Peptides against a protein of PDB entry 6GMG. Designs and how they scored, part 48

Target 1, 331 residues: chain A of PDB entry 6GMG
Amino acid sequence: DSDDRVTPPAEPLDRMPDPYRPSYGRAETVVNNYIRKWQQVYSHRDGRKQQMTEEQREWLSYGCVGVTWVNSGQYPTNRLAFASFDEDRFKNELKNGRPRSGETRAEFEGRVAKESFDEEKGFQRAREVASVMNRALENAHDESAYLDNLKKELANGNDALRNEDARSPFYSALRNTPSFKERNGGNHDPSRMKAVIYSKHFWSGQDRSSSADKRKYGDPDAFRPAPGTGLVDMSRDRNIPRSPTSPGEGFVNFDYGWFGAQTEADADKTVWTHGNHYHAPNGSLGAMHVYESKFRNWSEGYSDFDRGAYVITFIPKSWNTAPDKVKQGWP

## One batch from the design tools (peptide; aimed at target 1 G275 H277)

Design b2_p14_8_s4 (made by RFdiffusion4, then SolubleMPNN; from b2_p14_8, 7 letters changed)
Fold by OpenDDE base, seed 3:
Structure b2_p14_8_s4 (fold): chain B 331 residues (1-331), chain A 14 residues (1-14)
Amino acid sequence: as target 1 above (331 residues)
Amino acid sequence: MDPYKKVREYLGSL
């Protein structure tokens, strides 16, 4: 099948967005109008707005992941991911709970596992860690200074992350960020970088060697956070969607939501930016739409997914893709 | 199928 994905055309730098459409507590717009908003609000480098480049427009055209891509400056690697899982709740529900009418044992276990994750606590953990990282970045002019600061901060907080291996994604995340190494980015100066957050929704039952039931109803043991740290091993996430339970059923492969570095303390008031699908204006999917959702609307997810992770990456402080305040919609 | 793009629309009623 010919890739029906199309790169959205350039928008004039000074073109103002059209009003967003309210949609079930979200603000919605077509991708081209988001480009206009992005140029006015998020495009700034060193305080100067920029036209979204062809490369950035191409990235954006990939859908929800494209929103995270254009704002983070790289395709998501998802290596530094956090979640919260209530193991005691899971065990208790499995022991004392019962399958619903018509629910298989595998379906019951998958559902109970999904319900044992706490999206808000996962997000809170990521924000906590991002805050620690931002303190460690402050006044650190080389990676060694950053790592020393980070270890000190973690020790002061008695955080289990202090015990992670030096090769862990936790400690390697900064040096593995392309924009950190760029002359016009971090230029190898940690103090020029800041931690940012995005979220990924995905399916747990991705192991092709596992049972069909796990692929259909979830793998209760997959993608759990490590106790104490909250770190999720994302190495087995291959963007494989949920397996159909009936003929003709199909599921989405993933969803990405961009949070950035909002300072709003109330999780429910935070804004998450995401897209519906890749841009195919002449295809069956149609034009890409961009959504700005509140946390509740984001974290609810879809039946397509049974896992949510909150991922930390880094961007240059000179970028305005992660402002402290995000306004939903336009105007 | 390009595994890097979101290949399907949400079938769930928003």
Scores: peptide ipSAE 0.217, ipTM 0.824, DockQ to the pose 0.134
OpenDDE base, seeds 1, 2, 4, 5: peptide ipSAE 0.092, 0.074, 0.131, 0.118; ipTM 0.731, 0.717, 0.735, 0.775; seed 1 fails the geometry check

## One batch from the design tools (peptide; aimed at target 1 D3)

Design b2_p15_3 (made by RFdiffusion4)
Pose (drawn by RFdiffusion4):
Structure b2_p15_3 (pose): chain A 331 residues (1-331), chain P 15 residues (1-15)
Amino acid sequence: as target 1 above (331 residues)
Amino acid sequence: SDAEKINAQNAAAAS
């Protein structure tokens, strides 16, 4: 009867996954089967396949956060985040639009702020920034050389990110990555690391001391990207879900999607990996399923979330959790 | 609710 979280059992390294295919842009499989796929195509350490460890299987079993947790080796901090927001569209649709049949002004403002975000440009911005970071760390063998290389290209590219504080989440992103300092990971050598991207969908109205309207319909001024840099201050994100509008209405507080470092230029052809909930086959929600969605399927989101952030972190190059290509389903 | 179960586990994962 217990809807307790259970850890999926160990899968032998030779066990192949059951086949599955995408339908209308999304593919899903039970977590036990995804572990088999992950061990075949994502588990490589210096080209050697590995079994998903007990610890990794535990992390994965927590739901959508599990895929990102496993692939990055760290619970996601969301410290370095980017998004795109059309300020002009937002200001114009507020002073020119009107609430629709059955909206409070707070609901109208909350929706307009939501629709003013552009998740394609947001992902595109994280893409170009991660590329600059990777070029900066290519031949840099200490952090000082990495930061010098990073600032040099940003200045020459006239990127407002050059003026970020030395201790900002942007410039401190590499040094604050645990695997960067680990002897078996980056060993304080930026050339052994790689920038990767994952996404977080979440709710904007997370201030418990704010009006109920913002908790139910969203805070338009919350989690907007800074101009020029596109950085999103994630410090006030506390994993608080959208408040219900009627009794019995439940919302999920966040969703994580793993992109990695795919080389596909078509943002619509990129695949994003995420789970539906924690693993509980003997319980109410059932077994965890891993979803592999095209970008548009992922960025479609749900009414639970009115904010999207595209986050950059680092993993060692010796890993294979962010390959150049990601294929939906199996084989 | 189901959402509360998920949110409780999310909170546990964040701790």

Design b2_p15_3_s1 (made by RFdiffusion4, then SolubleMPNN; from b2_p15_3, 9 letters changed)
Fold by OpenDDE base, seed 3:
Structure b2_p15_3_s1 (fold): chain B 331 residues (1-331), chain A 15 residues (1-15)
Amino acid sequence: as target 1 above (331 residues)
Amino acid sequence: SAADLINKYGQEAFS
């Protein structure tokens, strides 16, 4: 029950974290200890270490989304999302493949669609676009300059994103970022902002008007990236979980992983930070735990989800929530 | 909203 959610208490600013624990290739700790790490490593504003505020602790307490929330500074809107889908693989597998023993046709099609997404290529696309945006942000002191730079960069690279409408999430993302407008944030100066990335896992079969099979096994046609751009229309993502396929079965509505702006070129070595559930130390779920996973662990996902998107947003450069290098665990 | 919260199945999925 959501009523069991508790805001973690404040941690002293200078309190060092306890060591993280290994958990199936991940580094894992309780939320209170993550707050300690966050204050030591990620809390800096203009180079000054900060105590996590009550508001930030409340955001964090919401679980996986809370990790992204506290580090990005806003609740995820997921409007600027990227993925990679192999249409040829999908068609070929549907044509030449067959359901496994005991697998229904709908289950087969849903599985084939899921497997036709390439998480690594999706992540790479997001990083590519983020890099373009970061170049466009450089030396741009108003939004007009940023947009002009962005269009030039896209034209130079012959990127299909150059054809997006001016009202698209791609071009409007910066202006719609609260921290961009904040006096102590971007202060309407694009050059004070940088692009960051997080990922969302979710279920494709969210259309209540569709067949039960699609809700149970996935909608093969839903949430595919647009050719050329890689953009995913996230407007139909309503945080609806997968429908049970058997009595008593239940699924989670989403998972979020925070990447930030790591510069590690090898995707497999990048670190993704995420939480398991909302913080309920006195409830049935228990205390929230935070995981720092390598890309392999993050991208694997869960059976709860058949879609992964990599989302771009922006934070002030003065924040240290998205450093160039992220160290897994503690110490 | 309730839809924005990780539900009780979160523990099961991430245990």
Scores: peptide ipSAE 0.030, ipTM 0.721, DockQ to the pose 0.157
OpenDDE base, seeds 1, 2, 4, 5: peptide ipSAE 0.029, 0.027, 0.028, 0.029; ipTM 0.717, 0.702, 0.712, 0.719

Design b2_p15_3_s2 (made by RFdiffusion4, then SolubleMPNN; from b2_p15_3, 9 letters changed)
Fold by OpenDDE base, seed 3:
Structure b2_p15_3_s2 (fold): chain B 331 residues (1-331), chain A 15 residues (1-15)
Amino acid sequence: as target 1 above (331 residues)
Amino acid sequence: SNADLINKYGQEALS
């Protein structure tokens, strides 16, 4: 029950974290200890270490989304999302493949669709776009300059994003970022902002008007990226979990992983930070745990989800929630 | 609702 959610208590600013524990190739710790790490490593504003505020601790307490929330400074809107889908692979597998033993046709099609997404290529696309945006942000002191730079960069690269509408999430993302408008944030100066990335795992079969099979096994046609741009229309993502395929089965509505702005070129070496559930130390779920996972662990996902998207948002450069290098665990 | 903001079944599915 969501009523069991508790805001973690404040941690002294200078309290060092306890060592993280290994968990299936990940670094894992309880949320209170993550707060300690966050204060030491990620809390800096204009180079000054900050105690995590009560508001930030409350955001964090919501679980996986809380990690992204506290580090991005806003609840994820997921409007600027990218993925990679191999249409040819999908068609070929549907044509030439066959259901496994005991697998229904709908289950087969859902699985084939899921497997036709490439998480690494999706992530690469997001990083590519983030890089373009960061170049456009440089030396742009108003939104008009940023947009002009962005269009020039896209034209130079012959990127299909140059054809997006001015009202698209791609062009409106910066102006719709609260921290961009904040006096102590961007202060309406694009050059004070940088692009950051997080990932969302979710279920494709969210249309309640569709067949039960799609809700149970996935909608093969849902949440595909647009050709050329890689943009995913996330408007139909309403945080509806997968429908049970057997009595008593339940699925999680989403998972979020925070990447930020790491510069590690090897995707496999990047670190993704995420939580398991909302913080309920006195409830059935227990205390929230935070995981720092390598890309392999993150991108693998869970059976709860058949879609992964990589989302771009913005934070002030003065924040240290998205450093160039992220160290897994503690120490 | 707050339920929409949380992964309620995280412990069961993500542990």
Scores: peptide ipSAE 0.032, ipTM 0.726, DockQ to the pose 0.115
OpenDDE base, seeds 1, 2, 4, 5: peptide ipSAE 0.027, 0.028, 0.032, 0.030; ipTM 0.702, 0.692, 0.719, 0.708

Design b2_p15_3_s3 (made by RFdiffusion4, then SolubleMPNN; from b2_p15_3, 8 letters changed)
Fold by OpenDDE base, seed 3:
Structure b2_p15_3_s3 (fold): chain B 331 residues (1-331), chain A 15 residues (1-15)
Amino acid sequence: as target 1 above (331 residues)
Amino acid sequence: SNADLINKYNQEALS
């Protein structure tokens, strides 16, 4: 019940966090304590520590998406999403594989499709593209210069993204970023911005006009990346959860994980920050908790989801919400 | 709707 959502109270600017709790290889803390850490580590604007505003605390209270929201500065639009799908593996498994005992054909196909996605390769693709974008941003002082640089970089790398339409989310992402236009943000200067990454887990079977089996077990054809580019059309993602397969069963609508702009080359050592649910300290769900997970823990996901996308957006370089190094927990 | 924006509880235990 959304009526139970509460905005966490303000934390003093100089309040140090309590120690995080280890949880199955993750670092875990209550949302209020994350606010304390955020203020100490991630809040800096132009090098100056900031108290998390009421607006930001309200964003954060929305759960996992709130973590991405507060750090990216906007509610995720998920326009520029990447994934990796092995079509040959999918076809081969469908042809030569067999349903497990008690597994329906639809369930089998959904599972095979899910397993044909490679989270690590999807993440790698997003990082590759983000790197290209950052190079294009570096010395570009207007959008035209940025776009020219971007096209040049893509051409040099023979990247299929160079063939995208000018109106594609790939080329329009920067101009559609609110912080890019803000005086204290990018101020319409691309060189003041940097690309950042977050991830979304969601359900493929969201088409209400499709078969019940697809809604229950996944749509094998939905949300596949385009060949060559890796772009995922997210237009049909409406935050619709998986349909129950049995009475009383329920699934979560989505999960978001914040990566930012970490420079750790080993994907397995990267840290992903996410929340468990919206903040409801007086409700049945309880207080929101924030987790800092390694990639293995994040990418594993839940049975609630059969798709993972890695999304690129932009933040001002003056923000410290996406540092090059992220440390799990506290201290 | 607000319901679409709010993250519900993860039903599965974290691993």
Scores: peptide ipSAE 0.119, ipTM 0.765, DockQ to the pose 0.097
OpenDDE base, seeds 1, 2, 4, 5: peptide ipSAE 0.053, 0.045, 0.043, 0.065; ipTM 0.695, 0.696, 0.692, 0.751

Design b2_p15_3_s4 (made by RFdiffusion4, then SolubleMPNN; from b2_p15_3, 8 letters changed)
Fold by OpenDDE base, seed 4:
Structure b2_p15_3_s4 (fold): chain B 331 residues (1-331), chain A 15 residues (1-15)
Amino acid sequence: as target 1 above (331 residues)
Amino acid sequence: SNADLINKYNDEALS
């Protein structure tokens, strides 16, 4: 029951975090302790530490999405999403592969589709695009200058994104970012903003008009990236979880992981911050925990999900929620 | 609904 959600209490600004606990290759802590770390490391505005506000703590309490929410400054819209799908692999496996023993045809097709996504390439594409955007943002003092720079960069690289419509999430993402318009944020100055990345795991079989098999085992044709651009149409993502395949089985609606703007070139060494569930210290779920996972741990996901997307958004450069380096755990 | 905006539970795989 979502009614059990509680906003974590305020933590003193000078309170240092307790050590994180190692858990399956991840660093894990309770949400209150993450708030302490956040205040020490990520809270800085214009170089000055800030106490996490009640509003931010409330955002955080929503679980994994809350981590992305508090660090990006807005609830994820997921509009500018990237992935990589190996169409040839998919076709070949469908043609030449066989269902496992006891596996239905629908289950087989869903699995093959899931396995045809390349998380690392999807992440790399998002980083590539974010880099282009950051170059376009540099020294651009109005949106027109930013867009012109962006088009030039794309043309120079012969990137298919240059053919996107002006109304596409790709070109409209900056102007639709609240912090871009804020006086203490971007103040309508693109050069004050930077591109950041987060990831979402979700279920492909969300179409209620589709077959029960697709809802249970995945829709092989859903949420594929467009060729050339890598853009994923997320318009049909309604946070609908996988349908149970057996009585009593239940699946999670989504998972979010915050990457930010780490400069680590090795994807495997990047750190992803996420939560386990909404904060319910007095409920059955218990207190929210926050995890800092390496890419391998994050990208593996869960059986609850068969899609992963890497999403670009923007934050002010004055925020420290997306530092160049993220240290896993504490101290 | 508010439930759609909330991460329900994904700790089973981590515990």
Scores: peptide ipSAE 0.094, ipTM 0.767, DockQ to the pose 0.099
OpenDDE base, seeds 1, 2, 3, 5: peptide ipSAE 0.041, 0.043, 0.041, 0.104; ipTM 0.703, 0.683, 0.700, 0.753; seed 5 fails the geometry check

Design b2_p15_4 (made by RFdiffusion4)
Pose (drawn by RFdiffusion4):
Structure b2_p15_4 (pose): chain A 331 residues (1-331), chain P 15 residues (1-15)
Amino acid sequence: as target 1 above (331 residues)
Amino acid sequence: ASLDLYMDTHRAKAA
C-alpha cells in the first residue's frame, strides 16, 4: 500500500534495455529500463562503462530532479541561470491589452509576464555563455588562467557578463563545483571540466508574505532576467508550488530537464531528459518514468510553472553523461 | 524538506 519512495534495483552491466520509441516528439520508459540505457551510453568513465551505483540509483528515484542529480553528480543549485524576456512586449501588452473573459487583473498580468519569456532565446543564451566558458577552460590548467581567459573573451565580445562581481554566481561557478575540487574529477584543473546545461521550470509567486493573488496567479516582477546579461536571480526560489485556485487543485512545484552538451545546432532537435515523479511502483503514483522530449515538447511546460531558467554547471570531461549526441528511445 | 514537498505536490495533484 505504501506510496514510499523505493530505489530501483541494480541492473547488470550487460543487460540491454527494452526497446522504445518517441511518439510526437517524446519518448518514455520505466526507470528500471532507463537505467539499462544509461549504463550503455551515459555511464562511461574514461570510456569504460560503469554500473549505476546504489547512490546514483537513489538520487534518480526522486523524480525529475533525479536525472539531473545523477548526470551532474550534485543536487541542482540553480545558482547560474539565464533566461530571455521581452520587456517591450510585456510593457506594451499591459498598457494595450485587456484581461480576457474570466480573468482578474492579477491573473492577466501574471499570464502576460509568463508569455513574455522566450525559452528558445533563453536556452540559446545559456548555449553561447557555456561555449565561452568551455573555450576559457580548454588550455587553462589553473582557475586563475580560466578566469583570465573567460574575462578576455567576454570583454572582446562586449558581453555585459564581463562586469559581474568576482564572487558572483557566474565567475564562481567553476570553483564552486564540487567535482572540480575532487582529485578524481577536475582536481583544480579547469581543462579537465566541461560546462553542461539543464533547465528548471518553476512558479514565480513564491513569497509566502505576498498577496494571495501572486501565489495563485504569479508575480510578474519575480525571476525576470537582468538586462544585458540575462542572468536570473534564483536566490528567492524556494521550491514553493503554485497555490491552488479551487479546492482539490494540485500543482507540482518544479520540473528539471537535462540537456547536457549536445552539439546539434537545431534547438528544436535537442533532447531533454526528465522524469514524471518519484519511484513508487508499490504505491499510488506508480513507477517512475524517464521522459526524453524534444525541446519544444519540454519548453511547452505546464500551468504549474510560469518561469523557465536555463542553468549552467560543470562536470569532468572524463564523464559521459553529456555526450555530443542524445538519441530518444532504444535502440 | 524540499524533496518531501516535491513528493507531496505530486500526491496532491494525483488526488

Design b2_p15_4_s1 (made by RFdiffusion4, then SolubleMPNN; from b2_p15_4, 10 letters changed)
Fold by OpenDDE base, seed 3:
Structure b2_p15_4_s1 (fold): chain B 331 residues (1-331), chain A 15 residues (1-15)
Amino acid sequence: as target 1 above (331 residues)
Amino acid sequence: DELEAYYQSHLDKAK
């Protein structure tokens, strides 16, 4: 029950974390200990450590989305999302592939669609765009300058994003970021902001007007990236979980992984921070745990989800929630 | 609340 959610207590600013625990190639700890690490490593504003506020602890308590929430400073809107889909592979597999034994046509098509997404290429696209945005942000002291820089950068790279509408999520993302407008944040100065990335896993079959098969096994046509840009229309994502395929089966609505602004060029070496569920230490779910996973562990996802998107948002450069290097675990 | 409806609820899964 939602009533079981508890806000983790405050941790002293000087409290050092306990060692993380290894768990299937990832580092794991309880949420309270993550708060300790966060205060030591990620809490800095203008170079000064900060105690995680009650509000931030409350955000964090919501689970995987809470990790992204506390580090990005806002609840994820997911408007600027990227993915990579191999249409040729999809078409070829549908024509020449065969359903597995006992696999229905709908299951087959859903699986083939899921497998036609390339998480690494999707991530790479997001990083590419974030890099372009960061160059455009640099030395831009108003939004107009930022947008002009962005258009120039895109033109130089012959990027299809240059053709997006001015009101698109791509161009409006910065102005719609609360921290951009805050005095202690961007203060309306783009050069004080930087692009950051998080990932969302979710279910494609969310359309209630579609067939039951699509809700159970996926909608092969849903949430595909636009050709050329890689943009995914996330407007139809209403956090609807996969429909049960058997009695008693249940799926969760989403998973979020925080990447930030790591500079590690090798995708396989990047660290993704995420939570398992909302914090319910006295409930059936138990205490929230935080995981720091390598890309392979994160991108594997769960059967609950058949889509992965990589989302760009912005944070003030004065925040240390998205450092260039993230160390897995503690110490 | 709407926000409450969107909280993460999955359990630990071995990966």
Scores: peptide ipSAE 0.046, ipTM 0.796, DockQ to the pose 0.283
OpenDDE base, seeds 1, 2, 4, 5: peptide ipSAE 0.042, 0.027, 0.040, 0.037; ipTM 0.784, 0.688, 0.771, 0.765; seeds 2, 4 fail the geometry check

Design b2_p15_4_s2 (made by RFdiffusion4, then SolubleMPNN; from b2_p15_4, 12 letters changed)
Fold by OpenDDE base, seed 2:
Structure b2_p15_4_s2 (fold): chain B 331 residues (1-331), chain A 15 residues (1-15)
Amino acid sequence: as target 1 above (331 residues)
Amino acid sequence: SELETAYQSYLDKAK
């Protein structure tokens, strides 16, 4: 029950975190302790630690999305999303494969579609694009300069994104970022901003007009990346969870993982920060926990979801919510 | 609202 959500209390700025504990290969802690870590490690504005504000704590209290929310500075819009889908594999498996014993055709197709997504390649595409954007940002002091730089970079790389419309989320993302316009943020100066990445797991079968089978087992055709660009049209993602396949079964609407701007080249060594549920210390769900997972742990996802997207947004360089290196756990 | 959709059910699943 969402009515049980509570905003975590403030933590003293100088309070050090308690040690994290291992949890299925991840580092785990309660949300209050994450706030302590956040204040020590990620809170810095212009090199100075900041206490997490009440507003930020409230954002964080929403669970997995809250982690991304507090670190990105805005509720995820998910408009600039990337994925990788192996069309040939999908077609081949549909043609030459067969349903498993007891598996319906719809279930088979949904599974095959899910398996045709490559999380690592999707992540790498997002990182590639983020790098291009960061280069375009570096010496651009107005949006026009940024866009010009971006187009040049894309042309040099013969990237299909160069053909996107000017109103595309790809080109409009920066101007639509609140922190870009803030005086203490970007102050309308692209060179003060950097691209960051988070990931969303969600369900493909969200179309209410589609068959029940698609809602239960996935829509094989939904939320595929566009060829060449890797862009995923997220407009139809309404945070609708997977439909139950049996009485009493329930699925979660989404999961969010924060990556930021880590420079670790090995995807497997990157750290993803996410939460389990909204903070309800006095409710049935209990206190919110925060996890710092390796990519393998994050990308595996859950049966609740059959899609993963890697989303680019922007934060001011003065924020330390997306450092080059993220250390898993504490100490 | 977006805030309403931000509410997350139990997701702490074992892997």
Scores: peptide ipSAE 0.085, ipTM 0.799, DockQ to the pose 0.288
OpenDDE base, seeds 1, 3, 4, 5: peptide ipSAE 0.036, 0.053, 0.034, 0.038; ipTM 0.706, 0.785, 0.707, 0.761; seed 4 fails the geometry check

Design b2_p15_4_s3 (made by RFdiffusion4, then SolubleMPNN; from b2_p15_4, 9 letters changed)
Fold by OpenDDE base, seed 1:
Structure b2_p15_4_s3 (fold): chain B 331 residues (1-331), chain A 15 residues (1-15)
Amino acid sequence: as target 1 above (331 residues)
Amino acid sequence: DELELAKQSHLDKAA
């Protein structure tokens, strides 16, 4: 029960973290220790370390989404999302493939659809777009200049995103970012902002008017990226979890992983930060733990989810929540 | 694994 959620206490600004421990190929620690690391590494505003505020600690306490929340500065809206889907593979496998023993047709189709997404290519597309946006942000001192730069960059690259409507999430994302408008943030100056990336795992079969099979095994047609752009329409994502396939089975509604703006070219070496659940030290779930995972560990996901999206948002350049290099664990 | 079993959303949305 969410009523068991507790805001972690403040940590002294100069307190160093305890060592992380390895857990299933990733670095793991309790949330209070992550706060210590965050204050030493990620808290900097204009080069000065900051104690994590009570508000930020409260955001963090919400679990996996809390990690993205505290680092991005806002609750995820997930409007500018990218993925990669292999249509040819999907069609071929449906035509020539065979259900496994005991696998229903619906389960087979759902699985084939899930396997037709390429997480690495989806991530790469988001990074590509973020790079274009960052170039457009550079030296743009008002939104009009940013948008003009963006259109020029897209035209030069012959990117299909150039054909998006002016009201699309792609073009409106910056103006809809609270920190862009804040005096101590972007102050309406695009050149003070940078694009960052996080990822969301979720379930495709969320349409309650569809068949039970789609809710149980996935909707093969849902949340596919548009050809050319890679954009995913996230408007139908209502954080509805997978339906149980057996009595007593339950699934989680989502998972979030924070990437930020790492410059590591090898996707497999990038670090993704995420949490297990909301902080409930006195409840049945226990204390929240934070994980720093390599891309392979993150992108593997869970059976709870059959979709992964890579989302772009913006933060002020003065924040250090998205550094060029992220080190896994501590020390 | 232990991580998967411990995974829980901050909000219990069942509708």
Scores: peptide ipSAE 0.028, ipTM 0.709, DockQ to the pose 0.108
OpenDDE base, seeds 2, 3, 4, 5: peptide ipSAE 0.027, 0.028, 0.028, 0.034; ipTM 0.706, 0.723, 0.705, 0.760; seeds 2, 3, 5 fail the geometry check

